Peptides against a protein of PDB entry 2XVC. Designs and how they scored, part 51

Target 1, 50 residues: chain A of PDB entry 2XVC
Amino acid sequence: ITERELLDYIVNNGGFLDIEHFSKVYGVEKQEVVKLLEALKNKGLIAVES

## One batch from the design tools (peptide; made by RFdiffusion4, then SolubleMPNN)

Design b2_p26_3_s2 (from b2_p26_3, 10 letters changed)
Fold by OpenDDE base, seed 2:
Structure b2_p26_3_s2 (fold): chain B 50 residues (1-50), chain A 26 residues (1-26)
Amino acid sequence: as target 1 above (50 residues)
Amino acid sequence: MIKEDDVLKIKLTEKGKEYLKKEKEK
């Protein structure tokens, strides 16, 4: 999964991301999801609110 | 620090919104 694909998912899911759930459904390692999120955050594209 | 077990609420920044707009217009 790409950063863009993850970003699209987040938007389409109302901003919610359950990392465990996402990992199970899409077959992506949780560590990879975290890596992508950190990248998005570091690029200033997202803010994590909770 | 983002943890693997976190359930997150994420907001697009204005920069993020701009990014999506630019990508879609390609």
Scores: peptide ipSAE 0.629, ipTM 0.867, DockQ to the pose 0.915
Fold by OpenDDE base, seed 4:
Structure b2_p26_3_s2 (fold): chain B 50 residues (1-50), chain A 26 residues (1-26)
Amino acid sequence: as target 1 above (50 residues)
Amino acid sequence: MIKEDDVLKIKLTEKGKEYLKKEKEK
């Protein structure tokens, strides 16, 4: 999954992301999801509110 | 640091919104 695809998912899911759930549904390792999120955050594209 | 066990609420920044708009134009 790309950063763009993950960002689209987040938007389409009302801003909510359950990493465990996402990993199960999309077959992406949890550490990869975290890596992408950290990249998005560090680029200033998202703010994590919880 | 984001944890693997986290359930997150995420907001797009203005920069993020602009990023998505530009990506869709490609």
Scores: peptide ipSAE 0.630, ipTM 0.869, DockQ to the pose 0.918
Fold by OpenDDE base, seed 1:
Structure b2_p26_3_s2 (fold): chain B 50 residues (1-50), chain A 26 residues (1-26)
Amino acid sequence: as target 1 above (50 residues)
Amino acid sequence: MIKEDDVLKIKLTEKGKEYLKKEKEK
């Protein structure tokens, strides 16, 4: 999965992301999801509110 | 620090919204 694909998912999911659930459904390692989120955050594209 | 076990609420920044608009235009 790419950063863009993850961003699209987040937007389409109302901003909610359950990392455990996402990992199971999409077959992406939790570490990889976190890596992508950190990248999006570092680029200033998202703010994590919880 | 983002934790693997977190259920997150994520907000698009203005920059994020702009990014999506530009990508959509392509």
Scores: peptide ipSAE 0.628, ipTM 0.867, DockQ to the pose 0.912
Fold by OpenDDE base, seed 5:
Structure b2_p26_3_s2 (fold): chain B 50 residues (1-50), chain A 26 residues (1-26)
Amino acid sequence: as target 1 above (50 residues)
Amino acid sequence: MIKEDDVLKIKLTEKGKEYLKKEKEK
């Protein structure tokens, strides 16, 4: 999965992301999801509110 | 630091919105 694909999912899911759920449904390791999120955050594209 | 077990609420920044617009232009 790419950063863009994850970003699209987040937007389409109303901004909510359950990492465990996403990992199970899409077959992506939780560590990879976290890596992508950190990249998006570090690029200033997202803010993690809670 | 983002944790694997977190359920997150994420906001798209203005920069993020601009990013998505640019991608659509491609």
Scores: peptide ipSAE 0.630, ipTM 0.867, DockQ to the pose 0.907

Design b2_p26_3_s3 (from b2_p26_3, 11 letters changed)
Fold by OpenDDE base, seed 3:
Structure b2_p26_3_s3 (fold): chain B 50 residues (1-50), chain A 26 residues (1-26)
Amino acid sequence: as target 1 above (50 residues)
Amino acid sequence: MIKEDDKLKIKITEKGKEYLEKRKKE
């Protein structure tokens, strides 16, 4: 999965992301999801609200 | 610090929106 693909998912899911659920459904390691999110945040493309 | 067990609400920033629009045109 790419950063763009994860970003598209977030948009399409109304901004909500359950990491455990996403990992289970899409077969992506939770560590990888966190890594991509941190990258997006560090680039200033997303803000984590809660 | 994002945790693996987090259920998150995420906002796309203005920079993020600009990024998406640029990539959309490619």
Scores: peptide ipSAE 0.659, ipTM 0.889, DockQ to the pose 0.910
Fold by OpenDDE base, seed 1:
Structure b2_p26_3_s3 (fold): chain B 50 residues (1-50), chain A 26 residues (1-26)
Amino acid sequence: as target 1 above (50 residues)
Amino acid sequence: MIKEDDKLKIKITEKGKEYLEKRKKE
């Protein structure tokens, strides 16, 4: 999965992301999801609220 | 620090919204 694909998922899922659930459904390692989220955050494209 | 077991609520920033609009227009 790419940064853009993850960003699109976040938007389409109302901003909610369960990393464990996402990993199971999409077959992406949790570490990779975290890596992509950190990249999006570092680019200033997202903010983690909770 | 984002943890692997976190259930997150994520906000798309204004910069993020601008990014999405730019990509949409490509």
Scores: peptide ipSAE 0.658, ipTM 0.888, DockQ to the pose 0.904
Fold by OpenDDE base, seed 4:
Structure b2_p26_3_s3 (fold): chain B 50 residues (1-50), chain A 26 residues (1-26)
Amino acid sequence: as target 1 above (50 residues)
Amino acid sequence: MIKEDDKLKIKITEKGKEYLEKRKKE
């Protein structure tokens, strides 16, 4: 999965992301999801609220 | 630090929104 694809998922899911759930559904390792999120955050494209 | 067991609520920033619109037009 790409950064853009993950960003699109976040938008389409109302901003909610359960990393464990996402990993199971999409077959992406949890550490990869975290890596992509950190990249998005570091680029200033997202902010983690809770 | 984001952890693997986190359930997150994420905000798309204004920069993020601009990014999405820009990429959509490409």
Scores: peptide ipSAE 0.659, ipTM 0.889, DockQ to the pose 0.913
Fold by OpenDDE base, seed 2:
Structure b2_p26_3_s3 (fold): chain B 50 residues (1-50), chain A 26 residues (1-26)
Amino acid sequence: as target 1 above (50 residues)
Amino acid sequence: MIKEDDKLKIKITEKGKEYLEKRKKE
């Protein structure tokens, strides 16, 4: 999965992301999801609210 | 630090929204 695909998922899911759930559904390692999120955050494209 | 077991609420920043619009056009 790419950063853009994850970003699209976040938008389409109303900003909610359950990393465990996402990992199971999309077959992406949890550490990979975290890596992508950190990249998006570092680029200033997202803010983690809770 | 984002943890692997986190359930997150994420905000798309204005920069993020602009990014999405740019990518939509291309």
Scores: peptide ipSAE 0.659, ipTM 0.888, DockQ to the pose 0.910

Design b2_p26_3_s4 (from b2_p26_3, 9 letters changed)
Fold by OpenDDE base, seed 5:
Structure b2_p26_3_s4 (fold): chain B 50 residues (1-50), chain A 26 residues (1-26)
Amino acid sequence: as target 1 above (50 residues)
Amino acid sequence: MIKEDDKLKIKITEKGKKYLEEERKK
Protein backbone atom coordinates (compact mmCIF):
# COMPACT_ATOMS: atom_id res chain seq x y z
CA ILE B 1 0.00 0.00 0.00
CA THR B 2 1.15 3.53 -0.79
CA GLU B 3 0.86 6.72 1.22
CA ARG B 4 -1.63 8.00 -1.35
CA GLU B 5 -3.80 4.91 -1.01
CA LEU B 6 -3.78 5.15 2.76
CA LEU B 7 -4.71 8.82 2.63
CA ASP B 8 -7.60 8.05 0.32
CA TYR B 9 -8.81 5.36 2.68
CA ILE B 10 -8.68 7.75 5.63
CA VAL B 11 -10.66 10.36 3.72
CA ASN B 12 -13.23 7.85 2.54
CA ASN B 13 -13.60 6.49 6.07
CA GLY B 14 -14.37 9.86 7.61
CA GLY B 15 -10.95 10.13 9.21
CA PHE B 16 -11.33 6.99 11.27
CA LEU B 17 -8.66 4.31 11.15
CA ASP B 18 -8.51 1.15 13.21
CA ILE B 19 -4.99 -0.12 12.53
CA GLU B 20 -5.73 -3.64 13.74
CA HIS B 21 -8.88 -3.83 11.63
CA PHE B 22 -7.20 -2.32 8.58
CA SER B 23 -4.34 -4.79 8.84
CA LYS B 24 -6.71 -7.75 8.94
CA VAL B 25 -8.94 -6.54 6.12
CA TYR B 26 -6.24 -5.45 3.69
CA GLY B 27 -3.52 -7.92 4.60
CA VAL B 28 -0.99 -5.23 5.43
CA GLU B 29 1.35 -5.59 8.38
CA LYS B 30 0.43 -3.30 11.26
CA GLN B 31 3.98 -2.00 11.40
CA GLU B 32 3.73 -0.97 7.74
CA VAL B 33 0.54 0.95 8.40
CA VAL B 34 2.20 2.71 11.33
CA LYS B 35 5.22 3.51 9.17
CA LEU B 36 3.02 5.12 6.53
CA LEU B 37 1.06 7.09 9.13
CA GLU B 38 4.24 8.37 10.73
CA ALA B 39 5.48 9.48 7.32
CA LEU B 40 2.23 11.29 6.58
CA LYS B 41 2.29 12.95 9.98
CA ASN B 42 5.93 13.99 9.66
CA LYS B 43 5.17 15.52 6.25
CA GLY B 44 2.39 17.52 7.86
CA LEU B 45 -0.31 15.90 5.73
CA ILE B 46 -2.30 14.50 8.66
CA ALA B 47 -2.89 15.26 12.31
CA VAL B 48 -3.71 12.42 14.68
CA GLU B 49 -6.45 13.63 17.01
CA SER B 50 -7.27 10.54 19.06
CA MET A 1 4.15 7.67 18.88
CA ILE A 2 1.46 5.75 17.02
CA LYS A 3 0.78 2.27 18.37
CA GLU A 4 -0.13 -0.71 16.23
CA ASP A 5 -3.37 -1.34 18.10
CA ASP A 6 -4.58 2.25 18.10
CA LYS A 7 -8.00 3.27 16.89
CA LEU A 8 -7.35 6.69 15.44
CA LYS A 9 -9.26 9.79 14.45
CA ILE A 10 -7.22 11.54 11.79
CA LYS A 11 -7.57 15.02 10.36
CA ILE A 12 -6.35 15.75 6.85
CA THR A 13 -4.52 19.05 7.07
CA GLU A 14 -4.81 21.80 4.47
CA LYS A 15 -1.39 20.69 3.28
CA GLY A 16 -2.71 17.16 3.00
CA LYS A 17 -5.73 18.30 1.03
CA LYS A 18 -3.51 20.20 -1.40
CA TYR A 19 -1.27 17.16 -1.70
CA LEU A 20 -4.20 14.94 -2.61
CA GLU A 21 -5.44 17.50 -5.11
CA GLU A 22 -2.09 17.51 -6.89
CA GLU A 23 -1.72 13.74 -6.75
CA ARG A 24 -5.12 13.25 -8.35
CA LYS A 25 -4.01 15.34 -11.33
CA LYS A 26 -1.27 12.88 -12.22
Scores: peptide ipSAE 0.681, ipTM 0.904, DockQ to the pose 0.899
Fold by OpenDDE base, seed 3:
Structure b2_p26_3_s4 (fold): chain B 50 residues (1-50), chain A 26 residues (1-26)
Amino acid sequence: as target 1 above (50 residues)
Amino acid sequence: MIKEDDKLKIKITEKGKKYLEEERKK
């Protein structure tokens, strides 16, 4: 999964992301999801609200 | 610090929106 694809998922899911759920459904390791999110946050592309 | 068991609410920043706009042109 790319950063762009993850961003599109977040947008399409109303900004909500359950990492455990996402991992199960899309077959992406939770570690990889966290890594991508941290990268997006560090680039200033997302803000984690809760 | 983002944890693997987190259920998150995420906002796309203005920078993020511009990024997506450019990526979608490709």
Scores: peptide ipSAE 0.680, ipTM 0.903, DockQ to the pose 0.878
Fold by OpenDDE base, seed 2:
Structure b2_p26_3_s4 (fold): chain B 50 residues (1-50), chain A 26 residues (1-26)
Amino acid sequence: as target 1 above (50 residues)
Amino acid sequence: MIKEDDKLKIKITEKGKKYLEEERKK
């Protein structure tokens, strides 16, 4: 999955992301999801609120 | 630090929104 695809998922899911759920549904390692999120955050494209 | 077990609430920043807008044009 790409950063863009993850961003689109987040938008479409109302900003909510359950990493465990996402990993199971999309077959992406949890570590990879975290890596993508950290990249998006570091680029200033997202803010993690809670 | 984002943890693997986290259930997150994420805000797309204005920068993120502009990024998505530009990407969707491609």
Scores: peptide ipSAE 0.680, ipTM 0.903, DockQ to the pose 0.890
Fold by OpenDDE base, seed 1:
Structure b2_p26_3_s4 (fold): chain B 50 residues (1-50), chain A 26 residues (1-26)
Amino acid sequence: as target 1 above (50 residues)
Amino acid sequence: MIKEDDKLKIKITEKGKKYLEEERKK
């Protein structure tokens, strides 16, 4: 999965992301999801609210 | 620090929204 694809998922899922669930459903390692989220955050494209 | 077991609520920033707008034009 790419940063763009993850960002689209977040938008389409109302901002909610369960990393464990996402990993299971989409077959992406949790470490990779975290890596992409950190990249999005560092680029200022997302803010983690909770 | 984002943890692997976190259930997150994420805000798309204005910068993020602009990014998506530009990407969707491609």
Scores: peptide ipSAE 0.680, ipTM 0.903, DockQ to the pose 0.905

Design b2_p26_4_s1 (from b2_p26_4, 9 letters changed)
Fold by OpenDDE base, seed 1:
Structure b2_p26_4_s1 (fold): chain B 50 residues (1-50), chain A 26 residues (1-26)
Amino acid sequence: as target 1 above (50 residues)
Amino acid sequence: MSKEELLEKVEKGETKLKIKITEKGK
């Protein structure tokens, strides 16, 4: 999954992301999801609120 | 939070996040 695909998923999911659920459903390692989130954050595209 | 902090949360089962999409991300 790409950064933009993850971003679009978050948008379509109302801003919520369950990393464990996402990993199970989409077959993406949890570490990869975290990596993508950090990339999105560092690019100023997201902020993790809680 | 940092990558390391988020990884620690994941290991603890704290995997549900609320994320704000910035204007740049829209």
Scores: peptide ipSAE 0.728, ipTM 0.925, DockQ to the pose 0.921
Fold by OpenDDE base, seed 2:
Structure b2_p26_4_s1 (fold): chain B 50 residues (1-50), chain A 26 residues (1-26)
Amino acid sequence: as target 1 above (50 residues)
Amino acid sequence: MSKEELLEKVEKGETKLKIKITEKGK
């Protein structure tokens, strides 16, 4: 999954992301999801609220 | 939240996040 695809998923999911759920459903390792989130955050595209 | 902190939360099963999409991200 690309950064843009993850971003679009978050948008389509109302801003919510369950990393464990996402990993299980889409077959992406949790570490990869975290890496993508950090990239998005560092680019100023997202902010993690909770 | 740092990458390290997020990884620790994931290990503890605290995996549900609320994300704000910035204007730049839209």
Scores: peptide ipSAE 0.728, ipTM 0.925, DockQ to the pose 0.911
Fold by OpenDDE base, seed 3:
Order: structure tokens, then C-alpha cells, then sequence
Structure b2_p26_4_s1 (fold): chain B 50 residues (1-50), chain A 26 residues (1-26)
């Protein structure tokens, strides 16, 4: 999965992301999801609220 | 939060996040 695909998923899901659920459904390691989130955050594209 | 903090939360089962998309991200 690309950074843009993850970003679009988050947008389409109302800003909510369950890392465990996403990992199970899309077959992506939880560590990879975290890595992608950190990349998005460091690029100033997202902010994690809670 | 930092990468380390998020990984720790995930390992504890605290996996539900609310994320704000910035203007740059839109």
C-alpha cells in the first residue's frame, strides 16, 4: 500500500483508523501501517488527534 | 505522538486512532 492510498482510506473513513482492523483486512503488518503514518505526519499531511 | 509511542500503544491493543487531514494532505 502507498502513502496516498492510506491517506485516501483515512479520508474515506471519516478520519478514523483502527490499525489492528486495517492490518487484518488488508494484510499489511501493523508496523508497516505505523511507518506509513509517521511518513504522512512528517510530511505535514496528517495530525494524530487520539 | 512519536513512532515509539504509537508502537507501544499498538502492542497494548490501543489501536483506534482519530486523524486530522491537513490542508496539505487534501
Amino acid sequence: as target 1 above (50 residues)
Amino acid sequence: MSKEELLEKVEKGETKLKIKITEKGK
Scores: peptide ipSAE 0.727, ipTM 0.925, DockQ to the pose 0.911
Fold by OpenDDE base, seed 5:
Structure b2_p26_4_s1 (fold): chain B 50 residues (1-50), chain A 26 residues (1-26)
Amino acid sequence: as target 1 above (50 residues)
Amino acid sequence: MSKEELLEKVEKGETKLKIKITEKGK
């Protein structure tokens, strides 16, 4: 999965992300999801609020 | 959150996040 794909998912999901759920549904390791989130955050594209 | 903090939360099952998309991210 790409950073843009994850970003689009978050947008389409109303800004909510359950890492455990996402990992199971899309077959992406939880560590990879965290890595992608950090990349998006570092690029100034997202802010994690909770 | 740092990467380490988020990983620890994931390990504890605290996996539900609310994320703001910035204007830059839109």
Scores: peptide ipSAE 0.728, ipTM 0.925, DockQ to the pose 0.919

Design b2_p26_4_s3 (from b2_p26_4 with F1M E3K H18K K20R V21I)
Fold by OpenDDE base, seed 2:
Structure b2_p26_4_s3 (fold): chain B 50 residues (1-50), chain A 26 residues (1-26)
Amino acid sequence: as target 1 above (50 residues)
Amino acid sequence: MTKEELLKMVEEGKTKLKIRITEKGK
């Protein structure tokens, strides 16, 4: 999964992301999801609110 | 939140996040 694909998923999911659920459903390791989130955050594309 | 802190939260079962998409991200 790419950064853009994860970003689009978050948008389409109303801004909500369950990392455990996403990992199980899409077969992406939790560490990879976190890596992508950090990249998006560091690029100023997202902010984690909770 | 750092990458390390987020990984720790995930390990503790706190996996549900609310994300704000910035204007740059839109």
Scores: peptide ipSAE 0.708, ipTM 0.920, DockQ to the pose 0.920
Fold by OpenDDE base, seed 3:
Structure b2_p26_4_s3 (fold): chain B 50 residues (1-50), chain A 26 residues (1-26)
Amino acid sequence: as target 1 above (50 residues)
Amino acid sequence: MTKEELLKMVEEGKTKLKIRITEKGK
């Protein structure tokens, strides 16, 4: 999954992301999801609120 | 939070996040 695909998923899910759920549904390792989130954050595209 | 902090949260079962998309991210 690309950074943009993850970003679009988060948008379409109302800003909510369950890393465990996403991992098991889409077959992406949890550490890969975290890596993508950090990339999005470092690029200034997202902010984690809670 | 840092990558290390987020990984620690996930390992502890705290996996549900609320994320704000910035203007740059839209």
Scores: peptide ipSAE 0.709, ipTM 0.920, DockQ to the pose 0.922
Fold by OpenDDE base, seed 4:
Structure b2_p26_4_s3 (fold): chain B 50 residues (1-50), chain A 26 residues (1-26)
Amino acid sequence: as target 1 above (50 residues)
Amino acid sequence: MTKEELLKMVEEGKTKLKIRITEKGK
């Protein structure tokens, strides 16, 4: 999954992301999801609120 | 929050996040 695909998923999911659920459904390692989130955050594209 | 901190939260079962998309991210 690309950064943009993850970003679009988050948008379409109302800003909510369950890393465990996402990992199970899409077959992406939790560590990879975290890596993508950090990239998005460091690029100023997202902020983790809770 | 650092990558390591987020990984630790996930490891501890705190996997549900609320994310704000910035204007730059739109």
Scores: peptide ipSAE 0.710, ipTM 0.920, DockQ to the pose 0.919
Fold by OpenDDE base, seed 1:
Structure b2_p26_4_s3 (fold): chain B 50 residues (1-50), chain A 26 residues (1-26)
Amino acid sequence: as target 1 above (50 residues)
Amino acid sequence: MTKEELLKMVEEGKTKLKIRITEKGK
């Protein structure tokens, strides 16, 4: 999955992301999801609220 | 939070995040 695909998923999911759920359903390693989130954050596209 | 902090949080079972999309991200 790409950064943009993850961003779109988050948007379509109302801003919520369950990393464990996402990993299980989409077959993406949890560490890879975290890597993508850090990329999105570093680009100023997201902020983790809770 | 940092990548390392997120990884620790996930390992602790706190996997549900609320994320704000910035104006730049829209």
Scores: peptide ipSAE 0.709, ipTM 0.920, DockQ to the pose 0.928

Design b2_p26_4_s4 (from b2_p26_4 with F1M T2S E3K K14Q H18K)
Fold by OpenDDE base, seed 2:
Structure b2_p26_4_s4 (fold): chain B 50 residues (1-50), chain A 26 residues (1-26)
Amino acid sequence: as target 1 above (50 residues)
Amino acid sequence: MSKEELLKMVEEGQTKLKIKVTEKGK
Protein backbone atom coordinates (compact mmCIF):
# COMPACT_ATOMS: atom_id res chain seq x y z
CA ILE B 1 0.00 0.00 0.00
CA THR B 2 1.17 3.52 -0.82
CA GLU B 3 1.11 6.59 1.39
CA ARG B 4 -1.66 8.07 -0.73
CA GLU B 5 -3.74 4.91 -0.51
CA LEU B 6 -3.45 4.90 3.27
CA LEU B 7 -4.33 8.58 3.41
CA ASP B 8 -7.40 8.01 1.25
CA TYR B 9 -8.44 5.12 3.47
CA ILE B 10 -8.19 7.33 6.55
CA VAL B 11 -10.30 10.02 4.88
CA ASN B 12 -12.91 7.50 3.76
CA ASN B 13 -12.99 6.04 7.27
CA GLY B 14 -13.84 9.36 8.89
CA GLY B 15 -10.33 9.96 10.19
CA PHE B 16 -10.25 6.77 12.23
CA LEU B 17 -7.66 4.05 11.85
CA ASP B 18 -7.36 0.79 13.75
CA ILE B 19 -3.87 -0.40 12.92
CA GLU B 20 -4.56 -3.96 14.06
CA HIS B 21 -7.79 -4.15 12.09
CA PHE B 22 -6.19 -2.64 9.01
CA SER B 23 -3.28 -5.06 9.21
CA LYS B 24 -5.59 -8.07 9.44
CA VAL B 25 -7.96 -6.98 6.69
CA TYR B 26 -5.48 -5.68 4.15
CA GLY B 27 -2.53 -7.96 4.84
CA VAL B 28 -0.13 -5.14 5.70
CA GLU B 29 2.30 -5.54 8.59
CA LYS B 30 1.60 -3.29 11.58
CA GLN B 31 5.11 -1.84 11.42
CA GLU B 32 4.55 -0.97 7.76
CA VAL B 33 1.35 0.90 8.63
CA VAL B 34 3.23 2.82 11.33
CA LYS B 35 6.00 3.60 8.85
CA LEU B 36 3.47 5.01 6.40
CA LEU B 37 1.80 7.08 9.12
CA GLU B 38 5.14 8.56 10.12
CA ALA B 39 5.85 9.46 6.52
CA LEU B 40 2.47 11.18 6.20
CA LYS B 41 2.98 12.99 9.50
CA ASN B 42 6.49 14.13 8.63
CA LYS B 43 5.19 15.52 5.34
CA GLY B 44 2.58 17.54 7.23
CA LEU B 45 -0.33 15.64 5.68
CA ILE B 46 -1.77 14.27 8.94
CA ALA B 47 -1.73 14.76 12.68
CA VAL B 48 -2.32 11.88 15.06
CA GLU B 49 -4.80 13.11 17.67
CA SER B 50 -5.41 10.04 19.83
CA MET A 1 3.72 10.96 18.91
CA SER A 2 6.94 9.40 17.70
CA LYS A 3 7.28 6.27 15.60
CA GLU A 4 8.68 4.48 18.62
CA GLU A 5 5.73 5.53 20.77
CA LEU A 6 3.26 4.38 18.11
CA LEU A 7 4.96 1.00 17.85
CA LYS A 8 4.82 0.59 21.63
CA MET A 9 1.12 1.45 21.66
CA VAL A 10 0.45 -1.11 18.94
CA GLU A 11 2.40 -3.76 20.84
CA GLU A 12 0.33 -3.00 23.94
CA GLY A 13 -2.94 -3.34 22.01
CA GLN A 14 -3.75 0.36 21.80
CA THR A 15 -4.31 0.30 18.06
CA LYS A 16 -7.22 2.69 17.50
CA LEU A 17 -6.21 6.15 16.33
CA LYS A 18 -8.02 9.36 15.49
CA ILE A 19 -6.22 11.17 12.71
CA LYS A 20 -6.62 14.72 11.45
CA VAL A 21 -6.01 15.16 7.74
CA THR A 22 -4.50 18.59 7.17
CA GLU A 23 -5.34 20.98 4.36
CA LYS A 24 -2.09 19.91 2.75
CA GLY A 25 -3.20 16.27 2.92
CA LYS A 26 -6.57 16.92 1.30
Scores: peptide ipSAE 0.720, ipTM 0.924, DockQ to the pose 0.922
Fold by OpenDDE base, seed 3:
Structure b2_p26_4_s4 (fold): chain B 50 residues (1-50), chain A 26 residues (1-26)
Amino acid sequence: as target 1 above (50 residues)
Amino acid sequence: MSKEELLKMVEEGQTKLKIKVTEKGK
């Protein structure tokens, strides 16, 4: 999955992301999801609120 | 939070996040 695909998913899901659920559904390692989130955050594209 | 903090959070079962998408991200 690309950074843009994850970002689009977050947008389409109302800003909510369950990393465990996402990992199971899309077959992406939880560590990879976290890596992508960090990339998005560092680029100023997202902020983690809770 | 940092990558390390987020990984620890996930490992401890806190997997549900609320994300703000910035204007730059839209």
Scores: peptide ipSAE 0.719, ipTM 0.924, DockQ to the pose 0.920
Fold by OpenDDE base, seed 4:
Structure b2_p26_4_s4 (fold): chain B 50 residues (1-50), chain A 26 residues (1-26)
Amino acid sequence: as target 1 above (50 residues)
Amino acid sequence: MSKEELLKMVEEGQTKLKIKVTEKGK
């Protein structure tokens, strides 16, 4: 999965992301999801609120 | 929070996040 695909998922899911659920459904390692989130954050595209 | 901190949260079962998408991200 690409950064943009993850970002679009987050947008379409109302800003909610369950990393465990996402990992199970899409077959992406939880660590990879975290890596992508950090990339998005570092690019100023997202902020993790809770 | 740092990548390490987020990984620790995930490891401890705190996997549900609310994320703000910035204007840049839209």
Scores: peptide ipSAE 0.720, ipTM 0.924, DockQ to the pose 0.924
Fold by OpenDDE base, seed 5:
Structure b2_p26_4_s4 (fold): chain B 50 residues (1-50), chain A 26 residues (1-26)
Amino acid sequence: as target 1 above (50 residues)
Amino acid sequence: MSKEELLKMVEEGQTKLKIKVTEKGK
């Protein structure tokens, strides 16, 4: 999965992301999802609220 | 949160996040 695909998923899901759920459904390692989130955050594209 | 902090949360079962997409991200 690309950073843009994850970002679009987050937008389409109202800003909510369940990393465990996403990992299971899309077959992406939880560590990879976290890596992508950090990349998006560092680029100023997202902020993790809680 | 740092990458390490987020990984720890995931390991502890705290996997549900609320994320703000910035204007730059749109």
Scores: peptide ipSAE 0.721, ipTM 0.924, DockQ to the pose 0.915

Design b2_p26_5_s1 (from b2_p26_5, 9 letters changed)
Fold by OpenDDE base, seed 5:
Structure b2_p26_5_s1 (fold): chain B 50 residues (1-50), chain A 26 residues (1-26)
Amino acid sequence: as target 1 above (50 residues)
Amino acid sequence: SDKLKIKPLVDLSTEEGREEVEKILE
């Protein structure tokens, strides 16, 4: 999964992301999801609120 | 908990927003 694909998912999911659920459904390692989130955050594209 | 609330800081509904993301993610 790419950073853009994860960003699109977040937007289309109303801003909510369950990492455990996402990992299971899409077959992406949890650490990879976290890595992508950190990249998006560092690039100023998202803010993690909770 | 693995459940997160995330705020996108770009507007992908606009051409400007999509172009911004495209450039940032190059």
Scores: peptide ipSAE 0.710, ipTM 0.928, DockQ to the pose 0.884
Fold by OpenDDE base, seed 3:
Structure b2_p26_5_s1 (fold): chain B 50 residues (1-50), chain A 26 residues (1-26)
Amino acid sequence: as target 1 above (50 residues)
Amino acid sequence: SDKLKIKPLVDLSTEEGREEVEKILE
């Protein structure tokens, strides 16, 4: 999964992301999801609220 | 837990927003 694909998913899911659920459904390691999130945050594309 | 609430800081519904993301992620 690419950073853009994860960003699109987040937007389409109303901003909600369940990392465990996402990992199970899409077959992506949890640490990879976290890495992509940190990249998006560092690039100023998202803010994590809770 | 693993459940997060995330605020996108770009508007992908606009051409300007999509172009901005394209440039940032290229």
Scores: peptide ipSAE 0.710, ipTM 0.929, DockQ to the pose 0.882
Fold by OpenDDE base, seed 2:
Structure b2_p26_5_s1 (fold): chain B 50 residues (1-50), chain A 26 residues (1-26)
Amino acid sequence: as target 1 above (50 residues)
Amino acid sequence: SDKLKIKPLVDLSTEEGREEVEKILE
């Protein structure tokens, strides 16, 4: 999964992301999801609220 | 918990927003 694909998923999911659930459903390792999230945040594309 | 609430800081419903993201992620 790419950074853009994860961003699109977040938007389409109403801004919610369950890393455990996402990992199970999409077969992406949790550490990879975290890596992508950190990239999106560092690039100013998202803010993590809770 | 692994459950997060995330605020996108771009508006992908607009062409301007999509172009901004494209430039940032290229």
Scores: peptide ipSAE 0.711, ipTM 0.929, DockQ to the pose 0.884
Fold by OpenDDE base, seed 4:
Structure b2_p26_5_s1 (fold): chain B 50 residues (1-50), chain A 26 residues (1-26)
Amino acid sequence: as target 1 above (50 residues)
Amino acid sequence: SDKLKIKPLVDLSTEEGREEVEKILE
């Protein structure tokens, strides 16, 4: 999954992301999801609120 | 918890927002 695809998912999911659920459904390692989130955050595209 | 609330800082509903993201992620 790409950074853009994850961003699109987050937006389309109302800003909510369940990493465990996402990992299971899409077959992406939890560590990879976290890596992508870190990238999006560092690029100023998202803020993690809780 | 693995459940996060995330605030997008770009508006992908607009062409301007989509173009901004495209440039940032290129």
Scores: peptide ipSAE 0.710, ipTM 0.929, DockQ to the pose 0.890

Design b2_p26_5_s2 (from b2_p26_5, 9 letters changed)
Fold by OpenDDE base, seed 1:
Structure b2_p26_5_s2 (fold): chain B 50 residues (1-50), chain A 26 residues (1-26)
Amino acid sequence: as target 1 above (50 residues)
Amino acid sequence: SDKLKIKPTIDLSTEEGRKKVEEILA
């Protein structure tokens, strides 16, 4: 999963992301999902609200 | 929990926004 793919997923999912669910569905380690989120955040592309 | 609410800072519904994201992630 790329940063762009994760961003697109978030957008298409109304801004919601369940890391546990995503990990299971897409076969991506939870720590990898977190890494991608941190990258998106650091690049100023997302804000985590809750 | 692992459930997060996230807001993209760029509007990907527009061509302008998509281009900007592409530039950043390229």
Scores: peptide ipSAE 0.707, ipTM 0.926, DockQ to the pose 0.890
Fold by OpenDDE base, seed 4:
Structure b2_p26_5_s2 (fold): chain B 50 residues (1-50), chain A 26 residues (1-26)
Amino acid sequence: as target 1 above (50 residues)
Amino acid sequence: SDKLKIKPTIDLSTEEGRKKVEEILA
């Protein structure tokens, strides 16, 4: 999965992301999801609210 | 908890927003 694909998913999901759920459904390692989120955050594209 | 609330900083519903994201992720 790419950073853009994850960003699009987040947007389409109303900003909510359940990492455990996402990992199970899409077969992406939780560590990879977190890595992508950190990249998006570092690039200023997202802010994690909670 | 693995459940997060995330705020995208760019409005991807607009062409301008999509272009900005593409530029940043290029």
Scores: peptide ipSAE 0.707, ipTM 0.926, DockQ to the pose 0.896
Fold by OpenDDE base, seed 3:
Structure b2_p26_5_s2 (fold): chain B 50 residues (1-50), chain A 26 residues (1-26)
Amino acid sequence: as target 1 above (50 residues)
Amino acid sequence: SDKLKIKPTIDLSTEEGRKKVEEILA
């Protein structure tokens, strides 16, 4: 999965992301999801609220 | 927990927003 694909998913899911659920459904390792989130945050594209 | 609330900083519903994201992620 790419950074753009994860960003699109977040937007389409109303801003909510369940990392455990996402990992199970899409077959992506949890650490990979976290890596992509950190990249998006560092590039100023997302803010994590809670 | 693993449940997060995330706020995108760019409005992807606009062409301008989509172009900006494309430029950043290129």
Scores: peptide ipSAE 0.706, ipTM 0.926, DockQ to the pose 0.899
Fold by OpenDDE base, seed 5:
Parts: sequence; structure tokens; C-alpha cells
Structure b2_p26_5_s2 (fold): chain B 50 residues (1-50), chain A 26 residues (1-26)
Amino acid sequence: as target 1 above (50 residues)
Amino acid sequence: SDKLKIKPTIDLSTEEGRKKVEEILA
């Protein structure tokens, strides 16, 4: 999965992301999801609110 | 908890926003 694909998922999911759920459904390791989120955040593309 | 609320900082509903994201992620 790419940074853009994860960003698109977040947008299409109303901004909500359950990392455990996402990992199980899409077969992506939790650490990979976190890595992508950190990249998006560091690039200023997302803010984590809760 | 693994449940997060995330706000995209760029509006992907606009062409300008999509282009901006494309440039950043290029």
C-alpha cells in the first residue's frame, strides 16, 4: 500500500482509521500502517486528532 | 487504542488539492 492509497482510504472513511481493523481486513502489517501515517503527518498532509 | 480520528489538511475534493498532494507525494 502507498501513502496516497492510505490517504484516500482515510478520506473515504470519514477520517476514521482503526489500525487493528485495517490490518486484518487489508492484510497490511500494523507497523506498516503506522509508518505510512507518520510519513503523511511529517509531510503535513494529515493531523491526528484522537 | 488503535482507533484514530484523522483530518486531512488538504481538500482532496478540489483539483488544486489533488494537485498539491500529488506534488508532495511525487
Scores: peptide ipSAE 0.706, ipTM 0.926, DockQ to the pose 0.893

